# Peptides against a protein of PDB entry 6B4E: the designs that were tried, part 6

Target 1, 295 residues: chain A of PDB entry 6B4E
Amino acid sequence: TNFDKISKMFWHYKDKIAQIKQDIVLPIKKADVNVRNLLSRHKRKINPKFGQLTNSNQQLFKIQNELTQLINDTKGDSLAYHWILNFIAKAVVHQAETEVRVKPESALPLGKLTLYLLVQFPELQELFMARLVKKCPFVIGFTCEIDTEKGRQNMGWKRNNENKWEDNTSYDERMGGILSLFAIITRLQLPQEFITTTSHPFPIALSWHILARICNTPLNLITNTHFVILGSWWDAAAVQFLQAYGNQASKLLILIGEELTSRMAEKKYVGAARLRILLEAWQNNNMESFPEMSP

## One batch from the design tools (peptide; made by RFdiffusion4, then SolubleMPNN)

Design b2_p17_2_s4
Fold by OpenDDE base, seed 3:
Structure b2_p17_2_s4 (fold): chain B 295 residues (1-295), chain A 17 residues (1-17)
Amino acid sequence: as target 1 above (295 residues)
Amino acid sequence: SEEEKREKELEELEKLL
């Protein structure tokens, strides 16, 4: 693992977030009133749709079509188009932080919707990845110390209005929710209409990178959160990961489930205990995946 | 072959460990 490369990528996306603010978000505040009104209306229509997802493919397709139309309405103005995509990127990540954290299986319909949008609107890809890395650096296997304020900020920790850090459980659950969504995206197949024309923007290889990079992370930087997000990833993608990489996948699952948990046993991390349970379930031929969506 | 390509890909991924 080249940690310098990972750090460079992390800071690239941090810079991208700053660039988005300067070049997209702030300029729209000074844009023509008609453009601002359009975007306000679209924002109000778009925002609730992510919460309207169910386990129904029919409902998914309906929402996909509605969002596609709403986004296409902005293409006449490049700034408006990029603004609405950035809004969508933020909204999707927010949905992962709030809904997926408490209902992990909701990552499946959300991931399907997101993947569709990422392919349909390629400019969303960099905006979405930047938001993901900002909120959950684990998506690229980045880890730093959290002993400093800056370190915690870099790892996506939030502070409340009283400048108090969020509790560990809240942080763990948020990271798990975001990682679940990303894991789902990496293991989903492209919609049939795109398979022959487009490459997958966030393929299953990115799941490999996450796991491998965490395995190579210095042990002094490994926290309960690492095990929580690995467990979230496992629920979301382990079955498909094994299908994709076979024996090599098995080796990596054993490394995270057995070796990494054993090395950190003295810490008695709750996340590690859960990951061990998942490993044991797999070893007993009882690995579970999220149920498929209904027609 | 497609299989050989897949094996090579897996070898490259394994180097990340």
Scores: peptide ipSAE 0.042, ipTM 0.688, DockQ to the pose 0.143; fails the geometry check
Fold by OpenDDE base, seed 5:
Structure b2_p17_2_s4 (fold): chain B 295 residues (1-295), chain A 17 residues (1-17)
Amino acid sequence: as target 1 above (295 residues)
Amino acid sequence: SEEEKREKELEELEKLL
């Protein structure tokens, strides 16, 4: 694992966030009143759609079509188009931080919706990835020291209105929610209409990168959060990961589930204990996956 | 071939371990 390369990638996306604010978010405030009104109406229509997802494919397709129409209405103005995509990127990640956090299986319909939008609107890909890396650097296997304020900020820690850091449990759960969404996206097949014409924008290989990079992370930087997000990833993608890479996947699952947990046993991390249970379930041929969505 | 591509991909991924 080349950690210098990962660091460069991390900072690339941090810079992208700053660029988005400067080139998209701030300029729209000076845009024509008709454009601003259009975007305000679209924002109000789009925002509730993510919470309307269920375990129904029929409902998913309805929402996909509604969002597609709303986004297409903005294509005539490049700034408006990029603004609405950036809004969607933020809204999807926010849904992962809130709903997926408390109901991990909700990552499946959200992931399907997101993957569809990423393929249908390719300009969403960089906007979404930048938002993911900002909120949850674990999606690219980035880890830094969190003993400094800057380190905590880089790792996606939030402060409240009193400038107090969020508690460890809240941070762990948010990271788990975001990682669950990303894991689902990496293991989903492209929609049938795109399979022959488009490559997967965030393929299963990115899950491999997450696991391998965490395994190679200096042990002094490994925290309970690392094990929490590995457990979240496991629930979301382990079955499909094994299907994709076979014996090589098994080796990596053993590395995270057995070796990494053993090396950190003295810390008695709750996340590590859960990951060990998941490993044992797999060894007993009881690995579980999220249920398929209804028609 | 698709098999050769997959094998090459796995080899590259193994280097990350």
Scores: peptide ipSAE 0.044, ipTM 0.693, DockQ to the pose 0.139; fails the geometry check
Fold by OpenDDE base, seed 1:
Structure b2_p17_2_s4 (fold): chain B 295 residues (1-295), chain A 17 residues (1-17)
Amino acid sequence: as target 1 above (295 residues)
Amino acid sequence: SEEEKREKELEELEKLL
């Protein structure tokens, strides 16, 4: 693992967030009133769609079509189009932070919707990845120290209006929710209409990178959060990961579930204990996955 | 092959842990 490359990737996306603010978000505030009104109307229609997802593929397809139409309505103005995609990127990540954190299986319909949009609108890919990395650097296997305020900010910790850091449980749950969404996206097959013509924008190999990079992370930087997000990843993608990489996947699951947890045993991390339970369930041929969506 | 490359990477990971 080349950590210098990972750091460069992290800062690339941080720069992208700054660029998005300067080139998309701020300029639209000075745009023509008709454009601003259009975007305000579309934002109001788009925002509730993510919460309307269920375990139904029929409902998913309906929402996909509605969002596609709403996004296409903005293509006449490049700035408006990029603004609405950036809004969607933010909204999807926010849904992961709020709903997926408390109901991990909701990542499946959200991930299917997101993957569809990422393929249908390729310009969403960089916007979405930048937002993911900002909120949850674990999605690219980035870790830094959190002994400083800047370190905590880089790792996605939030402060409230009173300048107080969020509690550890809230942070862990948010990171788990975001990582669950990303894990689901990486393990999903492309929709049938794209499978023969388009490459997967965030393939299962990115899950490999997450696990491998965490395994190579200096132990002094490993926290309970690392184990929490590994557990979230496991629930979301372990079955499909094993299907994709076979024996190599098994070795990596043993590395995170047995070896990494053993190396950190003195810390008595709750997340590590859960990951051990997941490993043991797998060893007993009782690995569980999220239920499939209904037709 | 890509498979061989991944296997070698895992071997290196095991040594570091």
Scores: peptide ipSAE 0.034, ipTM 0.693, DockQ to the pose 0.908
Fold by OpenDDE base, seed 2:
Structure b2_p17_2_s4 (fold): chain B 295 residues (1-295), chain A 17 residues (1-17)
Amino acid sequence: as target 1 above (295 residues)
Amino acid sequence: SEEEKREKELEELEKLL
């Protein structure tokens, strides 16, 4: 693992967030009133759509079509188009932080919707990845120390209005929710209409990077959160990961489930205990996946 | 071949272990 490369990637996306603010968000505030009104209306129509997802493919397709139309309505103005995509990127990540954290299986319909939008609107890809890395650096296998305020901020920790850090459980759950969504996206097949025309924007290889980079992370930087997000990833993608990489996948699952948990046993992390249970379930031929969506 | 491409990809990924 080249940690310098990972760090450069992390800072690239941090810089991208600053660029988005400067080049997209702030300019719209000075845009024509008609454009601002259009975007306000579209925002109000788009935002509830993510919460309207169910385990139904029929409902998914309906929402895909509605969002596609709403986004296409903005293409006449490049700034408006990029603004609405940035809004969508933020909304999807927010849905992962709030809904997926409490209902992990909701990552599947959300991931399908997101993957569709990422392929249909390629400009969403950089906007979405930047938001993911800002909120959950684990999606690229980045880890830094959290003994400093800046380190915590870089790792996506939030402060409340009283300048108090969020509790560990809240942070762990948020990170787990975001990573579940990303894991799902990496293991999904492209929609049938795109298979022959487009490459997968976030393929299963990115799941490999997450696991491998965490395994190579200095042990003094490994926290309970690392094990929580590995467990979230496991529930979301382990079955499909094994299907994709076979014996090589098995080696990596053993590394995270057995070796990494054993190395950190003295810490008695709850997340590590959960990951150990998942490993044991797999060893007993009882690896589970999220249920497929209904028609 | 597609199979050779996949094998090469897996070899590259193995270097990350």
Scores: peptide ipSAE 0.026, ipTM 0.655, DockQ to the pose 0.134

Design b2_p17_3_s1
Fold by OpenDDE base, seed 1:
Structure b2_p17_3_s1 (fold): chain B 295 residues (1-295), chain A 17 residues (1-17)
Amino acid sequence: as target 1 above (295 residues)
Amino acid sequence: MEEEIEKELEELEKKYS
């Protein structure tokens, strides 16, 4: 694992966030009133769509079509188009932080919708990844120390208006929600209409990188959060991961589930205990996955 | 990809040996 490259990737996306604010978000505030009104209306229509997802593919397709139309309405103005995509990127991640956090299986319909939009609108890919890395650096296997304020900020910790850090449980659950969404996206097949014409923008190989990079992270940087997000990933993608990489997947799952947890046993992390339970379920041929969506 | 995976696994196995 080349951690220097991972760090460079992390800071690339941090720079991208700053660039988005400077070149997309702020300029729209000074844009023509008609453009601002259009975006305001579209924002109000788009935002509730993510909460309207269910376990129904029929409902998913309906929402896909509605969002596609709304996004296409902005293509006449490049700045407006990029602004609406950035809004969508933020909204999807926010949905993961809130809804997926409390209902992990909701990552499946949200992931399917997101993957569709990422393929349909390729410009969304960099905007979405930048937002993911800012909120949850674990999606690229990045880890830094959290003994400093800057370290905590880099790892996505939030402060309230009173300058108080969020509690550990809130942080862990929020990271788990975001990672669940990303894991689902990496293990989903492209929609049928895109399989022959487009490559997967965030393929299963990115799940391999997450697991391998965390497994190779210096042990003094490993926290309970690492095990929580590994557990979230496991629920979301372990079955499909094993199907994709076979024996090599098995070896890596044993490394994180058995070896990494064993090395950190003295810490008595709750997340590590859960990961061991997941490993044992797999060993007993009782690995579970999220239920498939209905027609 | 296969060679990269094998190399990464070897590195990890060494770490946890």
Scores: peptide ipSAE 0.663, ipTM 0.958, DockQ to the pose 0.931
Fold by OpenDDE base, seed 2:
Structure b2_p17_3_s1 (fold): chain B 295 residues (1-295), chain A 17 residues (1-17)
Amino acid sequence: as target 1 above (295 residues)
Amino acid sequence: MEEEIEKELEELEKKYS
């Protein structure tokens, strides 16, 4: 694990967020009133779509088509197009923070929708990854100390209006929700219409990086959150991960589930206890995955 | 990629040996 490269990647996306603000968000405020009105209307139509997802593929396809049309309507203006994609990136991550955190299985339809959009609109990929890394650096296996305000900020901690940090449970759940979504995306197959023409933008190898990088993180930086997001990842992608990498996957799962948890046993992290349970379930040939979506 | 994976696993196994 090259932590310097990971850090460079982290800061690259942090810089990308700043760039998005300067090059996309702020310029739209000075755009023609007709463009601003168009985007306002589209925003209002797009926002509820993510909450309308169910375990139905039929509903998924409907929403995919509706969003595709709405996005295509903006392609006549490059700035408007990038603005709407950035809005979608933010909305998807927000959905992970709010809905997936309380209903992890909702990551599957959301992930399918997101993957479709990422392939259909390639410009969404960098916008989405930048938002993910900003909100949840764990998606690239980045970890820093949280003993400082800057460290907490870098790791995606929020403050309320009274400048008080969010509680640990809220942070853990948000991170778990975002990581669940990303994990699902990495283990999904491309839609049938793209499988022969496009490479997967966020393949299962990115899940490998998450696990390996966390496993190699200095132990003094490991927190309960690390175990929570590993558990979230496990529920979302462990079955498919084992299918993809076989014995190598098994070794890595044992390292995080057995060895990492053992090294941190004195901390009595609740997330670590759950990960141990997941490991034991796997060892007993009882590993579970999210149910497939209905027609 | 397989070689990189193997190298990473060896490094991790050493860490936790």
Scores: peptide ipSAE 0.662, ipTM 0.958, DockQ to the pose 0.923
Fold by OpenDDE base, seed 4:
Structure b2_p17_3_s1 (fold): chain B 295 residues (1-295), chain A 17 residues (1-17)
Amino acid sequence: as target 1 above (295 residues)
Amino acid sequence: MEEEIEKELEELEKKYS
């Protein structure tokens, strides 16, 4: 594991967030009134779509088509197009923070929708990844100390209006929700119409990196959150991960489920206990995945 | 890819040996 490379990647996306604000968000406020009105209308139509997802593929396809049309309506203005994609990136991550955190299986329809949009609109990829890394650095296996304010901020901790840090449970659940979404995206196959013409933008290899990088993280930096997000990842992608990498996947799952948890046993992390339960279920040939969506 | 995976696993196994 090259931690310097990971750190550089982390800061690259932090810089990207600043660049997005400067080059996309702020300039649109000075754009023509007609453009601003268009974007306002589109925002109002787009935002509820993510909450309208169900376990139905039919509903998914309907929403995909509706969003595609709405996004295409903005392509006549490059700034408007990038603005709406950035809005979508933020909205998807927000949906993960709110809905997926309480209903992890909802990551599947959300992930399918997101993957479709990422392929259909390639410019969304960097916008989405930047937002993910800002909110949940675990998606690239980045970890830093959280005993400083800057460290907590870098790891995605939020403060309320009273400048108080969010509680540990809230942070863990948000991180788990975001990671669940990302894990789902990495293990999904491209839609049939794209398989022969496009490479997967966030392939299963990125799940490998998450697990391997966390497993190789200095133990003094490992927290309960690490185990929580590993558990979230496990529910979302472990079955498909094993299918993709076979024996190598098995070895890595044992390393995180048995070895890493054992090294951290003295901490008595609740997340670690759950991960051990997941490992044991797998060892007993009882590994579960999210149910497939209905027609 | 396979070679990289194997090297990474070896590194991790060494860490937890």
Scores: peptide ipSAE 0.663, ipTM 0.958, DockQ to the pose 0.839
Fold by OpenDDE base, seed 3:
Structure b2_p17_3_s1 (fold): chain B 295 residues (1-295), chain A 17 residues (1-17)
Amino acid sequence: as target 1 above (295 residues)
Amino acid sequence: MEEEIEKELEELEKKYS
């Protein structure tokens, strides 16, 4: 594992977030009133759609089509187009932080929608990754110390209006929700209409990187959150991961489920205990995945 | 990719040996 490379990636996306603010978010506030009105209307129409997802593919396709039309309406103005995509990126991540954290299986329809949009609108990809890395650096396997304010900030910890850090449970659940979404995206197949024309923007290999990088992280930096997000990833993608990489996947799952948890046993992390349960279920040929969506 | 994966696994196995 090249940690310098990972760090470089992390700061690349941090810089990207700053660039997005300077080049997209702030300029639009000074844009023509007609453009601002258009975007306001579109924002109001787009935002609720992510919460309208169900376990129905029919509903998914409906929402995909509606969003596609709304986004296409902005393509005549590059700034407006990028603004709406950035808004969508933020909205999707927010949905993961709020809904997926409490209902992990909701990651499946959200992931399908997101993957569709990422392929349909390639400019969304960098915007989305930047937002993901900002909110949940675990998506690229980045970890730093959280003993400092800057460290916590870098790892996506939030402070309230009283400058108090969020509680550990809240942070863990948010990270788990975001990671669940990303894991789902990495293990989904491209829609049939795209499979021959484009490559997967966030393939299953990115899940490999997450697991391998966490497994190779210095043990003094490993926290309960690492195990929580690994458990979230497991629920979301372990079955498909095993299908993709076979014996090599098995080895890596054993490393994180058995070896990493054992090394950290003295900490008695609740997340680690759950991961052990998942490992045992797999060993007993009882690995579960999210149910498929209805037609 | 497969070769790189194998090398990475070897590194990890060494870490936890």
Scores: peptide ipSAE 0.663, ipTM 0.959, DockQ to the pose 0.944

Design b2_p17_3_s3
Fold by OpenDDE base, seed 2:
Structure b2_p17_3_s3 (fold): chain B 295 residues (1-295), chain A 17 residues (1-17)
Amino acid sequence: as target 1 above (295 residues)
Amino acid sequence: SLEEMEKELEELEKKYS
């Protein structure tokens, strides 16, 4: 694991967030009134769509079509188009922080929708990844110390209006929700209409990187959150990960489930205990995955 | 690649051996 490379990637996306603000968000505020009005209307129509997802493929396809039309309506203005995609990127991550956090299985329809949009609108990919890394650096296996304010900020910790850090449980759950979504995206197959024409933008190899990089992280930087997000990843993608990489996948799952948890046993992390349970379930040939969506 | 994965696994296994 090249941690310098990971760090450079992390800061690349942090810079991308700043660039998005300067080149997309701020310029729209000075754009033509008609453009601003259009985007306001589209924002109001788009935002509820993510909450309308269910375990139904029929409903998913309906929402995909509606969003596609709404996004296409902005293509005549490049700035408007990028603005609406950035809004979508933010909305998807927000949905992961709120809904997937409390209902992990909702990551599946959200992930399918997101993957569709990422393929249909390639410009969404960098916008989405930048937002993911900002909110949850674990998606690229980045970890830094959280003993400083800057370190906590870099790792996606939030402060309230009273400048108080969010509680550990809230942070863990938010990170788990975001990571669940990303894990789902990495293990989903492209829709049939795209398989022959497009490569997967965030393939299962990115799940490999998450696990391997966490395993190679200095142990003094490992927290309960690391185990929580590994557990979230496990629920979301472990079955498909094993299918993809076979014996190599098994070895890596043993490293995170057995070796990493054992090395950190003295900390008595709740997330680590859960990961041990998941490992044991797998060893007993009882690994579970999210149920498939209904027609 | 599979070769890169195996190399990375070997390094990790050494870390936890």
Scores: peptide ipSAE 0.530, ipTM 0.947, DockQ to the pose 0.856
Fold by OpenDDE base, seed 4:
Structure b2_p17_3_s3 (fold): chain B 295 residues (1-295), chain A 17 residues (1-17)
Amino acid sequence: as target 1 above (295 residues)
Amino acid sequence: SLEEMEKELEELEKKYS
């Protein structure tokens, strides 16, 4: 694991967030009133769509089509187009922080929708990754110390209006929700219409990187959150991960489930205990995945 | 690649040996 490269990637996306604000978000405020009105209307129509997802493929396809139309309506203005994509990136991550957080299986329809949009609108990819890394650096296996304010900020910790840090449970659950979504995206197959013409933008190899990089992280930086997000990843993608990489996948799952948890046993992390349970379930041939969506 | 994965696994296994 090259931690310097990971750090460079992390800061690349942090810089991208700043660039997005400067080049997309702020300029649109001074754009023509007609453009602003268009975007306002589209924002209002787009925002509720993510919450309208169910465990139904029919509903998913409906929403995909609706969003596609709404996004295409903005393509006549490059700035408007990028603005709406950035809005979507933010909205998807927000949905992961809220709904997926409390209902992990909702990551499946959300992930399918997101993957579709990422392929249909390639410019969304960098916008989405930048938002993901900002909110949940675990998606690229980045970890830093959290004993400083800057460290906590870098790791996606939030402060409330009273400048108080969020509680550990809230942080863990948010990170788990975001990671669940990303894990789902990495293990999904491309939609049939794209599978022969486009490469997967966030393939299963990115799940490999998450696990491997966490395993290689200095142990003094490992927290309960690491185990929480590994558990979230496991629920979301472990079955498909094993299918993809076979014996290599098994070895890596043993490393995180057995070796890493054992090394950190003295900390008595709740997340680690859950991960042990997941490992045991797998050992007993009882590994579960999210249910498939209905027609 | 599979080769890269195996190499990385070996390094990780060494860490936890």
Scores: peptide ipSAE 0.530, ipTM 0.947, DockQ to the pose 0.885
Fold by OpenDDE base, seed 3:
Structure b2_p17_3_s3 (fold): chain B 295 residues (1-295), chain A 17 residues (1-17)
Amino acid sequence: as target 1 above (295 residues)
Amino acid sequence: SLEEMEKELEELEKKYS
């Protein structure tokens, strides 16, 4: 694990967020009124679509088509196009923070939709990844200390209007929701129409990096959140991960499920206890995945 | 690659040995 590389990647996306604000978000506020009106209308139409997802593939395809049309309507103006994609990136992550947080299996339809959009609109990829890293640095295996204000900010902690940090449970659940979405994306296959023409933008190898980097993280930086997001990842992708990498996957799952939890046993982390349960279920040949979507 | 994965696993195993 090259931690310098990870840090550079982290700050790259932090810079990207700042760049997005300066070059996309702020300029649109001063753009032509017709452009602003167009984007306002599209925003209103796009925003509810993510909440309309169900376990139905039919519904998914409908929403995919609707979003595709709405995004295509903006392609005539590069700034408008990038603005709407950035909006979508933010909306998807927000959906993970809210809906997936409370219903992890909802990550599957959301992930399928997101993957489709990422392939259909490649410019979404950097925008989406930047938002993910800002909100949940765990997606690239980045960890820093949270004993300082800056450290907490870097790790995606939020403050309320009274400058009070969110409670640990809220943070853990948000991180778990976001990580669940990302995990799902990494383990999904591209739609058939794209398999021969496009490579997967966020392949299963990124799940490998998440787990390996967490395992290699200094133990003094490991928190309950690490175990929570590992559990979320496990529910979302462990079965497919094992299918993809076989024995190597198994070894890595044992490292996080057995070795890492054992090293941190004195902390009595609730997330670690849950991960142990997941490990035991696997050892008993009872590993479960999210149910497949209906036709 | 598989080789890279094995090397990384070896390093991790050493950490937790």
Scores: peptide ipSAE 0.522, ipTM 0.945, DockQ to the pose 0.856
Fold by OpenDDE base, seed 5:
Structure b2_p17_3_s3 (fold): chain B 295 residues (1-295), chain A 17 residues (1-17)
Amino acid sequence: as target 1 above (295 residues)
Amino acid sequence: SLEEMEKELEELEKKYS
């Protein structure tokens, strides 16, 4: 693991966020009134769609089609197109922070929708990844110290209106929600219409990187959050990860589930205890996955 | 690749040996 490269990647996406604000978000405020009105209407129509997802594939396809039409309406104006994609990227991550954190299995329909959009609209990929890294650096295996304000900011900690940091539980749950979504995306197959023409934008190899990079992280930087997000990842993708990489996957799961948790045992992290339970379930041939969606 | 994965696993195993 080259942590310098990971840091460079992290800061690349931080710069991308700043660029998005400068080149997309701010300029649209000065755009033609017709464009602004179009985007306002589209925003209002798009925003509730993510909350309308259920465990139904039929409902998923309906929403996919509706969003596709709304996005296509903006393609005639590059700025408008990128603005609406950036809005979608933000909305998807927000849905992970709110809904997925309390109902992890909701990551499956959200992930399917997101993957479809990422393939259908390739320009969404960089916008989405930048938002993910900003909100949850764990998606690329980045970790820094959080004993400074800057460190906490870099790791995605939020402050309230009173400039008070969010509580640890809230942070852990938000990170878990975002990571669950990302994990699902990495383990999903492309829709049939894209399998022969497009490569997976965020393949299962990215899950490998998350686990391996966390295992290689200096132990003094490992927190309860690391174990929480590993548990979230496990629920979301462990079964498919084992199917993809076989023996190598098993070795890595043992490293995070047994070795890393053992090394950090003195901390008595609640997240680590849960990860141990997941490991034990696997050892007893009782590893669970999210149920498949209904027709 | 499998080779890269094995190399990375070897390094990790050394860390936790």
Scores: peptide ipSAE 0.528, ipTM 0.946, DockQ to the pose 0.855

